# Peptides against a protein of PDB entry 6J07: the designs that were tried, part 20

Target 1, 107 residues: chain A of PDB entry 6J07
Amino acid sequence: GQRGWFCGSVSQDLRQFWVAEGGTISDPRAADFLFSCDASHPDTLRIYQSLDYIEDNATVFHAYYLSAVANAKIKNSVALGHFILPPACLQKEIRRKIGSFIWEQDQ

## One batch from the design tools (peptide; made by RFdiffusion4, then SolubleMPNN)

Design b1_p11_7_s2 (from b1_p11_7, 6 letters changed)
Fold by OpenDDE base, seed 5:
Structure b1_p11_7_s2 (fold): chain B 107 residues (1-107), chain A 11 residues (1-11)
Amino acid sequence: as target 1 above (107 residues)
Amino acid sequence: KVVDQLLKLYR
């Protein structure tokens, strides 16, 4: 199964969608996927500071991915990799090199 | 790919 952790910044609607699609909700250590809508939220900051993340065994994704999947016309057409949520301190540099994040474009 | 570029930046 797919286990997900959710930052407090993620709406209940997106959490419910995850469960409706067959996912379960777990603590960060047990989760396969970590979702957040705010890299500066205390919950997300704790993830970035964790050993799992520091040792490159964890990745945080923007929860807007779930919204994109929910609205997609073709199954599997949404690329998870485009929703990697980096720490806030790196985002400005990333925007300069790659452009605005997809979750920023659609809002 | 965007994911490859992101990973190069912060990994």
Scores: peptide ipSAE 0.034, ipTM 0.649, DockQ to the pose 0.196
Fold by OpenDDE base, seed 4:
Structure b1_p11_7_s2 (fold): chain B 107 residues (1-107), chain A 11 residues (1-11)
Amino acid sequence: as target 1 above (107 residues)
Amino acid sequence: KVVDQLLKLYR
């Protein structure tokens, strides 16, 4: 199944959408997907500090992915990879190399 | 791919 963890920065609407699409909500250790809207939120920071994340066994995604999926007519047309949410300390460099994050483009 | 570019920056 698809188990997701949600940072406190993620709206209840997006959480409900996840569940409506067949996902379940779990703690970070059990989650297959980690969603956040704020890399600087304490919840997300704890993820970045976890062994699982440090050992590259976890990935944090921006929850805007779920919004994009909800608005997409074609299923699987939204690339999850474009929604990887890196730690704040890396974001500036990433923007320099790749450009603005997709969730920032609609803000 | 964007994901590949991101991963490269992590390493």
Scores: peptide ipSAE 0.033, ipTM 0.643, DockQ to the pose 0.193
Fold by OpenDDE base, seed 2:
Structure b1_p11_7_s2 (fold): chain B 107 residues (1-107), chain A 11 residues (1-11)
Amino acid sequence: as target 1 above (107 residues)
Amino acid sequence: KVVDQLLKLYR
């Protein structure tokens, strides 16, 4: 099974989609996937400050990934790697080098 | 790949 943790910034609809697709919801330490819609949300900040994250054993993904999957017409067409959500302190430099994040483009 | 580019920036 797929275990996911969700920041408080993630809507109930996206959480329900995760469960509908066969996922379960767990605490961050047990989760295989960490989802957030806000790098500055207190829940997400606690993840960035955790030992697992500092030791590069955890990755936070933007929950917009789930929306993209829900709307995709081709299975596996949505690349999870495009939805890595870095800490706010790194985002400006990342945008300069790579471009705007995918979750910012449709807004 | 985007992931590789991001990882380089993290380090």
Scores: peptide ipSAE 0.032, ipTM 0.641, DockQ to the pose 0.192
Fold by OpenDDE base, seed 3:
Structure b1_p11_7_s2 (fold): chain B 107 residues (1-107), chain A 11 residues (1-11)
Amino acid sequence: as target 1 above (107 residues)
Amino acid sequence: KVVDQLLKLYR
């Protein structure tokens, strides 16, 4: 199965979509995917400071990924890798090098 | 890929 953890910053709609697509909701340690909409949210910050994350055994994704999947015209056309949500301290540099995050772009 | 670029910034 696909187990997901959700930061409190993620809307109930996106959580419901995850479940509707066959996902389950779990604690961060058991989760296969970690979703957040706010790198500065206390829930997400706890992930970033966790041993799993520090040891590169965890990745946080922006929950907008789920919205993109829901609206995708082509199956599997949405790349999860484009939705990695890095700590706030790194975001400015990332934007400078790679460009604005997908969830920040005009829709 | 974007993911690879991001990972590089973490180092």
Scores: peptide ipSAE 0.032, ipTM 0.645, DockQ to the pose 0.187

Design b1_p11_7_s3 (from b1_p11_7, 3 letters changed)
Fold by OpenDDE base, seed 3:
Structure b1_p11_7_s3 (fold): chain B 107 residues (1-107), chain A 11 residues (1-11)
Amino acid sequence: as target 1 above (107 residues)
Amino acid sequence: KEVEKLLKLYR
């Protein structure tokens, strides 16, 4: 199953889409996918500070991924790897390497 | 470096 955790920064609409697509919502430790819309949100910060994340066993994705999937015309055309949400302190450096994040391009 | 690890995940 698709188990996901959601930061409080993620809208209810995106959470509902996840469930509508067959996903379930769980705590971060049980989740296969961690979604957030704000790297500075306390919920997300707790993830970055967790042992799972520090040991590279967890990855945070921007929940905009779900919106992209919902609007995609070609199935499987949206790459989850493009939606990795790094800690705020690392975003500037990463943005210099890969360009603006996808979730920022339509803002 | 943490950034290096993250960069590898982007495609």
Scores: peptide ipSAE 0.547, ipTM 0.916, DockQ to the pose 0.255
Fold by OpenDDE base, seed 1:
Structure b1_p11_7_s3 (fold): chain B 107 residues (1-107), chain A 11 residues (1-11)
Amino acid sequence: as target 1 above (107 residues)
Amino acid sequence: KEVEKLLKLYR
């Protein structure tokens, strides 16, 4: 589906891009995609604490994915899996294994 | 355990 939820940490520009590309905005339980720019934001924390997330039925993505898609030279070349936003307490360990997150890198 | 599951998704 094309239903997305957005944390309050996500800019209005990125939300507008989502809608311009044919997406709709919904509550997190109905959404197919969950976007955030801050793992410590109260909105995102509520997702991590939800039953859906605890049972591995939900994934939070960094909204920078949308910016990457907008700027991609080749359509469909941006991998969503590279933009998974983990809880803050897990980021150091993950970063040591896969390197710095894409949204933390200078373009 | 949770980290391992997340790492698999970054492929």
Scores: peptide ipSAE 0.545, ipTM 0.915, DockQ to the pose 0.187
Fold by OpenDDE base, seed 2:
Structure b1_p11_7_s3 (fold): chain B 107 residues (1-107), chain A 11 residues (1-11)
Amino acid sequence: as target 1 above (107 residues)
Amino acid sequence: KEVEKLLKLYR
């Protein structure tokens, strides 16, 4: 199975979707996927400060990925790599290079 | 650079 960690900023609906699709919920150290909706949330900040993240062994994804998957018309058409959620202090520079983040476009 | 590492992941 796929293990996911969820920041407190992620809605219960998205968590339930993860479980409905066969995923389980775990602590960050055991998780294969880390989901957040807020890079400035204390839960997410602790991830960025962790050794796993500092050593490039962890990546935080915006939970909007799950919403996109739920609404996708074609299976496997949603690319997880487009949903990487970087620390707040890096977002401006990244946004200048790749454009607005996908979770900001449909708002 | 951390930014460059992240940029490479957006593919």
Scores: peptide ipSAE 0.549, ipTM 0.916, DockQ to the pose 0.257
Fold by OpenDDE base, seed 4:
Structure b1_p11_7_s3 (fold): chain B 107 residues (1-107), chain A 11 residues (1-11)
Amino acid sequence: as target 1 above (107 residues)
Amino acid sequence: KEVEKLLKLYR
């Protein structure tokens, strides 16, 4: 399915787009996709602290992915993997290796 | 290990 959880940091517009594209909104445990715009938001922090995340059974994605999909000219041209939102404490090290995150480039 | 694991996902 296409069940998604959304951090409180995600705008209602992006949530509505998700639903318009056929997605449903659920709690983190039931969700297949976890979206956030803020790694330091309490909602997102709880995800990082969860057993599912610690055991690598969960991945948090930056909700800007949905904006990118909405603006994409080619279907399936946006790679979800580029939008992985890591914990704040790891971002600096990751950024040194892969460069600025996509959601930061458009700011 | 955690960083390396995440890095592999960025593809």
Scores: peptide ipSAE 0.546, ipTM 0.915, DockQ to the pose 0.259

Design b1_p11_7_s4 (from b1_p11_7, 4 letters changed)
Fold by OpenDDE base, seed 2:
Structure b1_p11_7_s4 (fold): chain B 107 residues (1-107), chain A 11 residues (1-11)
Amino acid sequence: as target 1 above (107 residues)
Amino acid sequence: KLVEKLLSLYR
């Protein structure tokens, strides 16, 4: 099974999709995937400040990944690596290197 | 270090 943690910024619809696809919801320490829609949300900030994240053992993904998967025509066509959600203080530098984030382009 | 890690993951 796949265990996921969800920031309060993630809609119930996306959480339900995760479960419908066979995932379970757990606390951050037990989760294999951490999802958020807001790097500045208190829940996400606590992740960035956690020992697991500081020790490079955790990665936060933007929950828009789940929406992209739900709308994809080809299985495995959505790359999880494109949806890494960095801390707010690093986003400007990262955008200069790779361009706008994929979740920002949909608007 | 974190920035370099994150950048590598987007590739």
Scores: peptide ipSAE 0.485, ipTM 0.908, DockQ to the pose 0.201
Fold by OpenDDE base, seed 3:
Structure b1_p11_7_s4 (fold): chain B 107 residues (1-107), chain A 11 residues (1-11)
Amino acid sequence: as target 1 above (107 residues)
Amino acid sequence: KLVEKLLSLYR
């Protein structure tokens, strides 16, 4: 199974969707995927400050990915890589290069 | 390093 960690900023609905799709919820160190909706949330900040993240062994994704998957018409059409949630201090630089984040775009 | 990594992941 796929193990996910969720920041407190992630709604219960998205967590429930993860579980409904066969995922389990675990602590950050055991998780295969780290989800957050707020790079400035204390939970997420702790991830960014962790050794795993500092050593490039962890990636935080915006939980909006799950919403996108739920609404996708084509299986596997949603690319997880588009939902990387960078630390707040890096977001402006990244936006300048790739454009606005998907979770920030009007639908 | 982190910025480069992150940018590569979006592509």
Scores: peptide ipSAE 0.488, ipTM 0.909, DockQ to the pose 0.197
Fold by OpenDDE base, seed 4:
Structure b1_p11_7_s4 (fold): chain B 107 residues (1-107), chain A 11 residues (1-11)
Amino acid sequence: as target 1 above (107 residues)
Amino acid sequence: KLVEKLLSLYR
């Protein structure tokens, strides 16, 4: 199964969509996917500070991915990799390389 | 290392 963790910054609607699509919600350590809408949220910061993340064993994704999936005509057409949510301190550097993040474009 | 990893994942 697909286990997901959600930062408090993620709406209940997106969480419900995750569950409706067959996902389950778990704590960060058990989760396969970590979702957040705010890299500066305390919940997300704790992830970035964890050994799992520091050792590159975890990736945080922006929960807008779920919204994109929900609105997509073709399933599997939305690339999860485009929704990686990096720590705030790295976002400017990454944005210089790849441009604005998808979730920023639709704001 | 993290930055390079992240950048590679966007591609």
Scores: peptide ipSAE 0.490, ipTM 0.909, DockQ to the pose 0.203
Fold by OpenDDE base, seed 1:
Structure b1_p11_7_s4 (fold): chain B 107 residues (1-107), chain A 11 residues (1-11)
Amino acid sequence: as target 1 above (107 residues)
Amino acid sequence: KLVEKLLSLYR
């Protein structure tokens, strides 16, 4: 199954969409997917400081991915890899190489 | 390095 963890920065609507699509909500250690809308949120910071993340065994995704999936004509057309949410201290360097993040383009 | 890993995942 699809087990997801959600930062407090993620709206209830996006969480409900995840469940409606067959996902379940779990704690970060049990989750297969970690969703956040704010790299500086205390919940997300704890993920970045965790052993799983430091050892490259975890990835945080921006929850805007779920909104993109909900609005997509083709369900499998949205690439999860485009929604990786890096730590705040790395975002400037990453933007310099790949451009603005997809969740920032509609703001 | 984490930056290189993350960059590779975006592609």
Scores: peptide ipSAE 0.488, ipTM 0.909, DockQ to the pose 0.197

Design b1_p11_8_s1 (from b1_p11_8, 4 letters changed)
Fold by OpenDDE base, seed 1:
Structure b1_p11_8_s1 (fold): chain B 107 residues (1-107), chain A 11 residues (1-11)
Amino acid sequence: as target 1 above (107 residues)
Amino acid sequence: SAIDIIKEAIK
């Protein structure tokens, strides 16, 4: 399915793009995809604290993925897996070992 | 899972 939940940190433009591409907007429990622009936002923190997330049944993605898709020259050239948004407590170590997140790179 | 992959990568 193409049901998406959006943290309050995500702009209306990105939400509209999701809908324009055939997606729908739903609550986190019904959503197939969870989008956020801020791992420390209260909305996103509630996801990280949920049983679905703790039991590995949910993944949060950075909404910049949608911006990347909108600007992509080749269809399906943007890999969703590169936009996984981990909890803030893990981000420092990830940057140390792998480098800056794709949404933090120059646009 | 995504979390397991991330945790393993930074361990």
Scores: peptide ipSAE 0.021, ipTM 0.565, DockQ to the pose 0.165
Fold by OpenDDE base, seed 5:
Structure b1_p11_8_s1 (fold): chain B 107 residues (1-107), chain A 11 residues (1-11)
Amino acid sequence: as target 1 above (107 residues)
Amino acid sequence: SAIDIIKEAIK
């Protein structure tokens, strides 16, 4: 499916791009994809605290993925897996092992 | 899930 939920931290432009590409916007429970630009945003924190997420039935992705797709010459060249947005408690260790996140590299 | 994989990898 192409149902997406968006944290309030995500710009309207990225939301609009999602819809333009055939996606729909839904509540977190119905969404196939969860997008956020801020792991500390209250909306995202509620996702991390949800039963679906705790039971590993949900994954939050950084919305920068959509920007990368929009700007890519070949959209299939952008790997969604590189844009997983984990809770803040995990980010430091991840950076230590695999380096800075993609969305941080372009900042 | 992807998060599960990440969690296991960094434990």
Scores: peptide ipSAE 0.023, ipTM 0.571, DockQ to the pose 0.165
Fold by OpenDDE base, seed 4:
Structure b1_p11_8_s1 (fold): chain B 107 residues (1-107), chain A 11 residues (1-11)
Amino acid sequence: as target 1 above (107 residues)
Amino acid sequence: SAIDIIKEAIK
């Protein structure tokens, strides 16, 4: 699908990029992709508390992925998996094991 | 397109 949900923390520019590339914007329940820039934003927290997420049927991605795609020089060089945005309570442990998130790094 | 890239990446 091409349906995306966007947390209020995501800029209008990134939303417009999604639409310009053929995507549509929908509510979280209908969305194929969930984008956020802030794991602590109330919109994102509601996703983490949803049954779909708890049952591991939903994944939140950092919207910086869209910026990375927009700026990519090599086709298909940006890995969506690197942009999974976990709940804040898990991020410290993840950083300890695999390092800082891409959206936190200098590029 | 970017959407196509996203779809491939999620596979």
Scores: peptide ipSAE 0.026, ipTM 0.628, DockQ to the pose 0.056
Fold by OpenDDE base, seed 3:
Structure b1_p11_8_s1 (fold): chain B 107 residues (1-107), chain A 11 residues (1-11)
Amino acid sequence: as target 1 above (107 residues)
Amino acid sequence: SAIDIIKEAIK
């Protein structure tokens, strides 16, 4: 599907890009993709607290992925897996092991 | 499209 949920932290520009590319916007339970720009935003926190997420049936991606895809010179050069947005409590440890997140590097 | 890329990446 092409259903996406967007945290309130995601700009209207990125939401509009999603729709322009054929996507629709839905509630989290119906969404195929979950996008956020802030792991600490209340909307995103509710996702992390949901049973779907806790049971590993949901993944939150940083919405910067959409911007990266839009600007990529090579279509397959952007890996979605690099844009997984984990809860804030895990981010420090992840940075220690694999370095800064890609969205932080390009800001 | 961008969405097609996303779908492929998740597979």
Scores: peptide ipSAE 0.027, ipTM 0.634, DockQ to the pose 0.055

Design b1_p11_8_s2 (from b1_p11_8, 5 letters changed)
Fold by OpenDDE base, seed 4:
Structure b1_p11_8_s2 (fold): chain B 107 residues (1-107), chain A 11 residues (1-11)
Amino acid sequence: as target 1 above (107 residues)
Amino acid sequence: SAIDIILEAIK
């Protein structure tokens, strides 16, 4: 599916890009993809606290993925898995093991 | 769409 939910932290430009590429915007319960730019934003926190997320049936992705897709002509490849946005409480440990997140490197 | 193509490639 192409249904996406967007945290308030995501710019309107990225939302419009999603729609221009054939996506639709929906509530988080109906969405196939959940996008956020801020793990600490209240909208995203509500996702992390949801039953779907707790039961590992939902994944939040950093919306910078869409920027990478928009610039795919320049980049070799774009892997959605590199843009998983974990809760803030886990990010330090993840950085310790695999390094900085891709959206942090490109900023 | 471009997004669909990329998602398909990831699978």
Scores: peptide ipSAE 0.025, ipTM 0.610, DockQ to the pose 0.048
Fold by OpenDDE base, seed 1:
Structure b1_p11_8_s2 (fold): chain B 107 residues (1-107), chain A 11 residues (1-11)
Amino acid sequence: as target 1 above (107 residues)
Amino acid sequence: SAIDIILEAIK
């Protein structure tokens, strides 16, 4: 399905786009997708600390993915996997190895 | 998992 949870750091515009594309908004336990714009936001930190996340049964995505989809000319040209939002403690090392995140390049 | 993929890339 297309059930999404949104951190408080995500704008209403992006939430509305999700719904306009056929998604629904749910609590994180029922959600198929977890969106955030801030790995250090208390809402997102609670996800990272959850048993589901620790056991690799959950993934947090940067909500900028939705902006990229909204602006894309070709359907399905935006890869969700490029928008994985890891905990802040890992981001520096990730940037060192593979470069800046996509959302940092555009905003 | 997605996290495993990312972690492998940074090893």
Scores: peptide ipSAE 0.024, ipTM 0.585, DockQ to the pose 0.172
Fold by OpenDDE base, seed 3:
Structure b1_p11_8_s2 (fold): chain B 107 residues (1-107), chain A 11 residues (1-11)
Amino acid sequence: as target 1 above (107 residues)
Amino acid sequence: SAIDIILEAIK
């Protein structure tokens, strides 16, 4: 599907890009993709606290992925898996293992 | 489209 949920932290420009590419915007329970730019935003925190997320049936992605895809010279050169946005409490440990997140490097 | 790329990436 092409249903996306967007945290309030995501700019209107990125939301418009999603719609322009054929996507629709929905509530998080109906969404196929969950986008956020801030793991500490109340909207995103509610996702992390949801049963769907806790049971590993939901994944939050950093919305910067959409910008990266839009600017990519080669299709499939941007891996969605590199844009998983984990809860803030896990980010320090993840950075220790794999380095800074991509959205932190390019912004 | 960008969405198509996303869908392909998560397969």
Scores: peptide ipSAE 0.028, ipTM 0.635, DockQ to the pose 0.054
Fold by OpenDDE base, seed 5:
Structure b1_p11_8_s2 (fold): chain B 107 residues (1-107), chain A 11 residues (1-11)
Amino acid sequence: as target 1 above (107 residues)
Amino acid sequence: SAIDIILEAIK
């Protein structure tokens, strides 16, 4: 499915790109993909606190993924997995192991 | 750990 939820931190342009690519916008519970640009945003924090997320049935992705897809020269060249947006409490350790996140490199 | 799970998902 291509149902997506968007945190308030995500720009309208990225939301529109999602729809233009055939996606739909839904509430978090119905969404196949959860997008955010801010792990500390209240909308995203509510996701992290949700039962679906705690039980590992949900993953939050940084919406910069959509920007990367939009700008990609090669179809399917952008790996969604590299855009997982973990809670703030995990980010420091992750950076220590794999380096800074892609969206941090570009900002 | 949760960190290990995430690392596995993004490797």
Scores: peptide ipSAE 0.023, ipTM 0.572, DockQ to the pose 0.140

Design b1_p11_8_s3 (from b1_p11_8, 5 letters changed)
Fold by OpenDDE base, seed 1:
Structure b1_p11_8_s3 (fold): chain B 107 residues (1-107), chain A 11 residues (1-11)
Amino acid sequence: as target 1 above (107 residues)
Amino acid sequence: SAIDIVKEAIK
C-alpha cells in the first residue's frame, strides 16, 4: 500500500504531494512508509525508540525523497533506498563510510 | 546495523 506517516518536521507541501500521487496519511503503526526531515524531532525519536524499529521492522525515510521525485524527469529514477534517515547518533559514522547524505548535498 | 542497511540500500 501507500500509507504514509509524517513527522511534524515535514512541510504540508510534501504531505500534499504524497496525497496527490495517490498516497494516504496514517498513524505510524498502520503506515507503509515513515517520513521525517529531522532525526532529532520528538516524533521521529519515538519511532526510533519503538519496538518495531528496534527489531528492524520499520524504516524512516527523509521526506526530501518526495521533493526529488517531484522534480525528476524520468519516472522511477529516484531510489527510495538512498533516503534512509538513521538516528542522529549514527549519521557521523555513516558519512565517514559512504559520504554525505543526498538531502545534505541539495539542501 | 543501521550503517549496514544504508550501505546495502545505496548500492
Scores: peptide ipSAE 0.022, ipTM 0.567, DockQ to the pose 0.141
Fold by OpenDDE base, seed 3:
Structure b1_p11_8_s3 (fold): chain B 107 residues (1-107), chain A 11 residues (1-11)
Amino acid sequence: as target 1 above (107 residues)
Amino acid sequence: SAIDIVKEAIK
């Protein structure tokens, strides 16, 4: 599917890019992809608290991934897995292990 | 398209 949910923290430009590329915008339960730019935003927090997320049936990605793909010179040079957006409470530990998140480096 | 790339990446 091409259904995406967007946190209120995601700019209108990125939402428009998604639609321009053939995507549609839906509620989180129907969405194939969940995008956010802020793990602390109330919209994103509700995702983290949902049963689907707790049961590991949902993943939140940082919307900056879309910008990275748009600017990539080589296809497949941007890995979606590097843009997983975990809850804020886990981010410090993750940074300790793997370093700063990509969206923090390029913004 | 960008969406196609996303789909492929999460397979």
Scores: peptide ipSAE 0.025, ipTM 0.641, DockQ to the pose 0.055
Fold by OpenDDE base, seed 4:
Structure b1_p11_8_s3 (fold): chain B 107 residues (1-107), chain A 11 residues (1-11)
Amino acid sequence: as target 1 above (107 residues)
Amino acid sequence: SAIDIVKEAIK
């Protein structure tokens, strides 16, 4: 699918990039991809509280992924898995084990 | 396309 949901924290530029690349924008229930720039935004919090997410059938990605793709110099050099956006309550532990998130780093 | 990259990355 090509359906994406976007948290209100995501800029219109990134949304437009998604559409320009052939994607469509949908509600989170119909979306194939969920994008957010803020794990604490009310829109994203509602995703984390949804049954689909609780049952591990949904994943939220940081929308910075789209920016990285737009600026990529090598095809397929940007790994979506590096942009999983977990709930804020888990982020400290993840940083402790893996390090800072890619959207928090200089690239 | 970027969308194709997204699809491939999830696999």
Scores: peptide ipSAE 0.025, ipTM 0.636, DockQ to the pose 0.057
Fold by OpenDDE base, seed 2:
Structure b1_p11_8_s3 (fold): chain B 107 residues (1-107), chain A 11 residues (1-11)
Amino acid sequence: as target 1 above (107 residues)
Amino acid sequence: SAIDIVKEAIK
């Protein structure tokens, strides 16, 4: 599928890029991909509280991934796995173990 | 396409 949900924190430019690349925009339950730029945004918080997310049937990605892909000379060099956006309550511990998130370094 | 990259990255 090519259906994406976007938090209100994601710019219109990134949404337009998704559509230009063949994607469509849908509600979270129908979406194949969930994008956000802010783990503390109310839209994203509702995802984290949803049954789909709690049961590990959903993953939120930082929308900066799309920007990185758009600007990369070699698109395959951008790994989606590095852009998983966890709840804010977990981020401090993750940074302690792995280091700062890639979107924090590049933005 | 970018969408294809996303699909492959999470398989």
Scores: peptide ipSAE 0.025, ipTM 0.631, DockQ to the pose 0.056

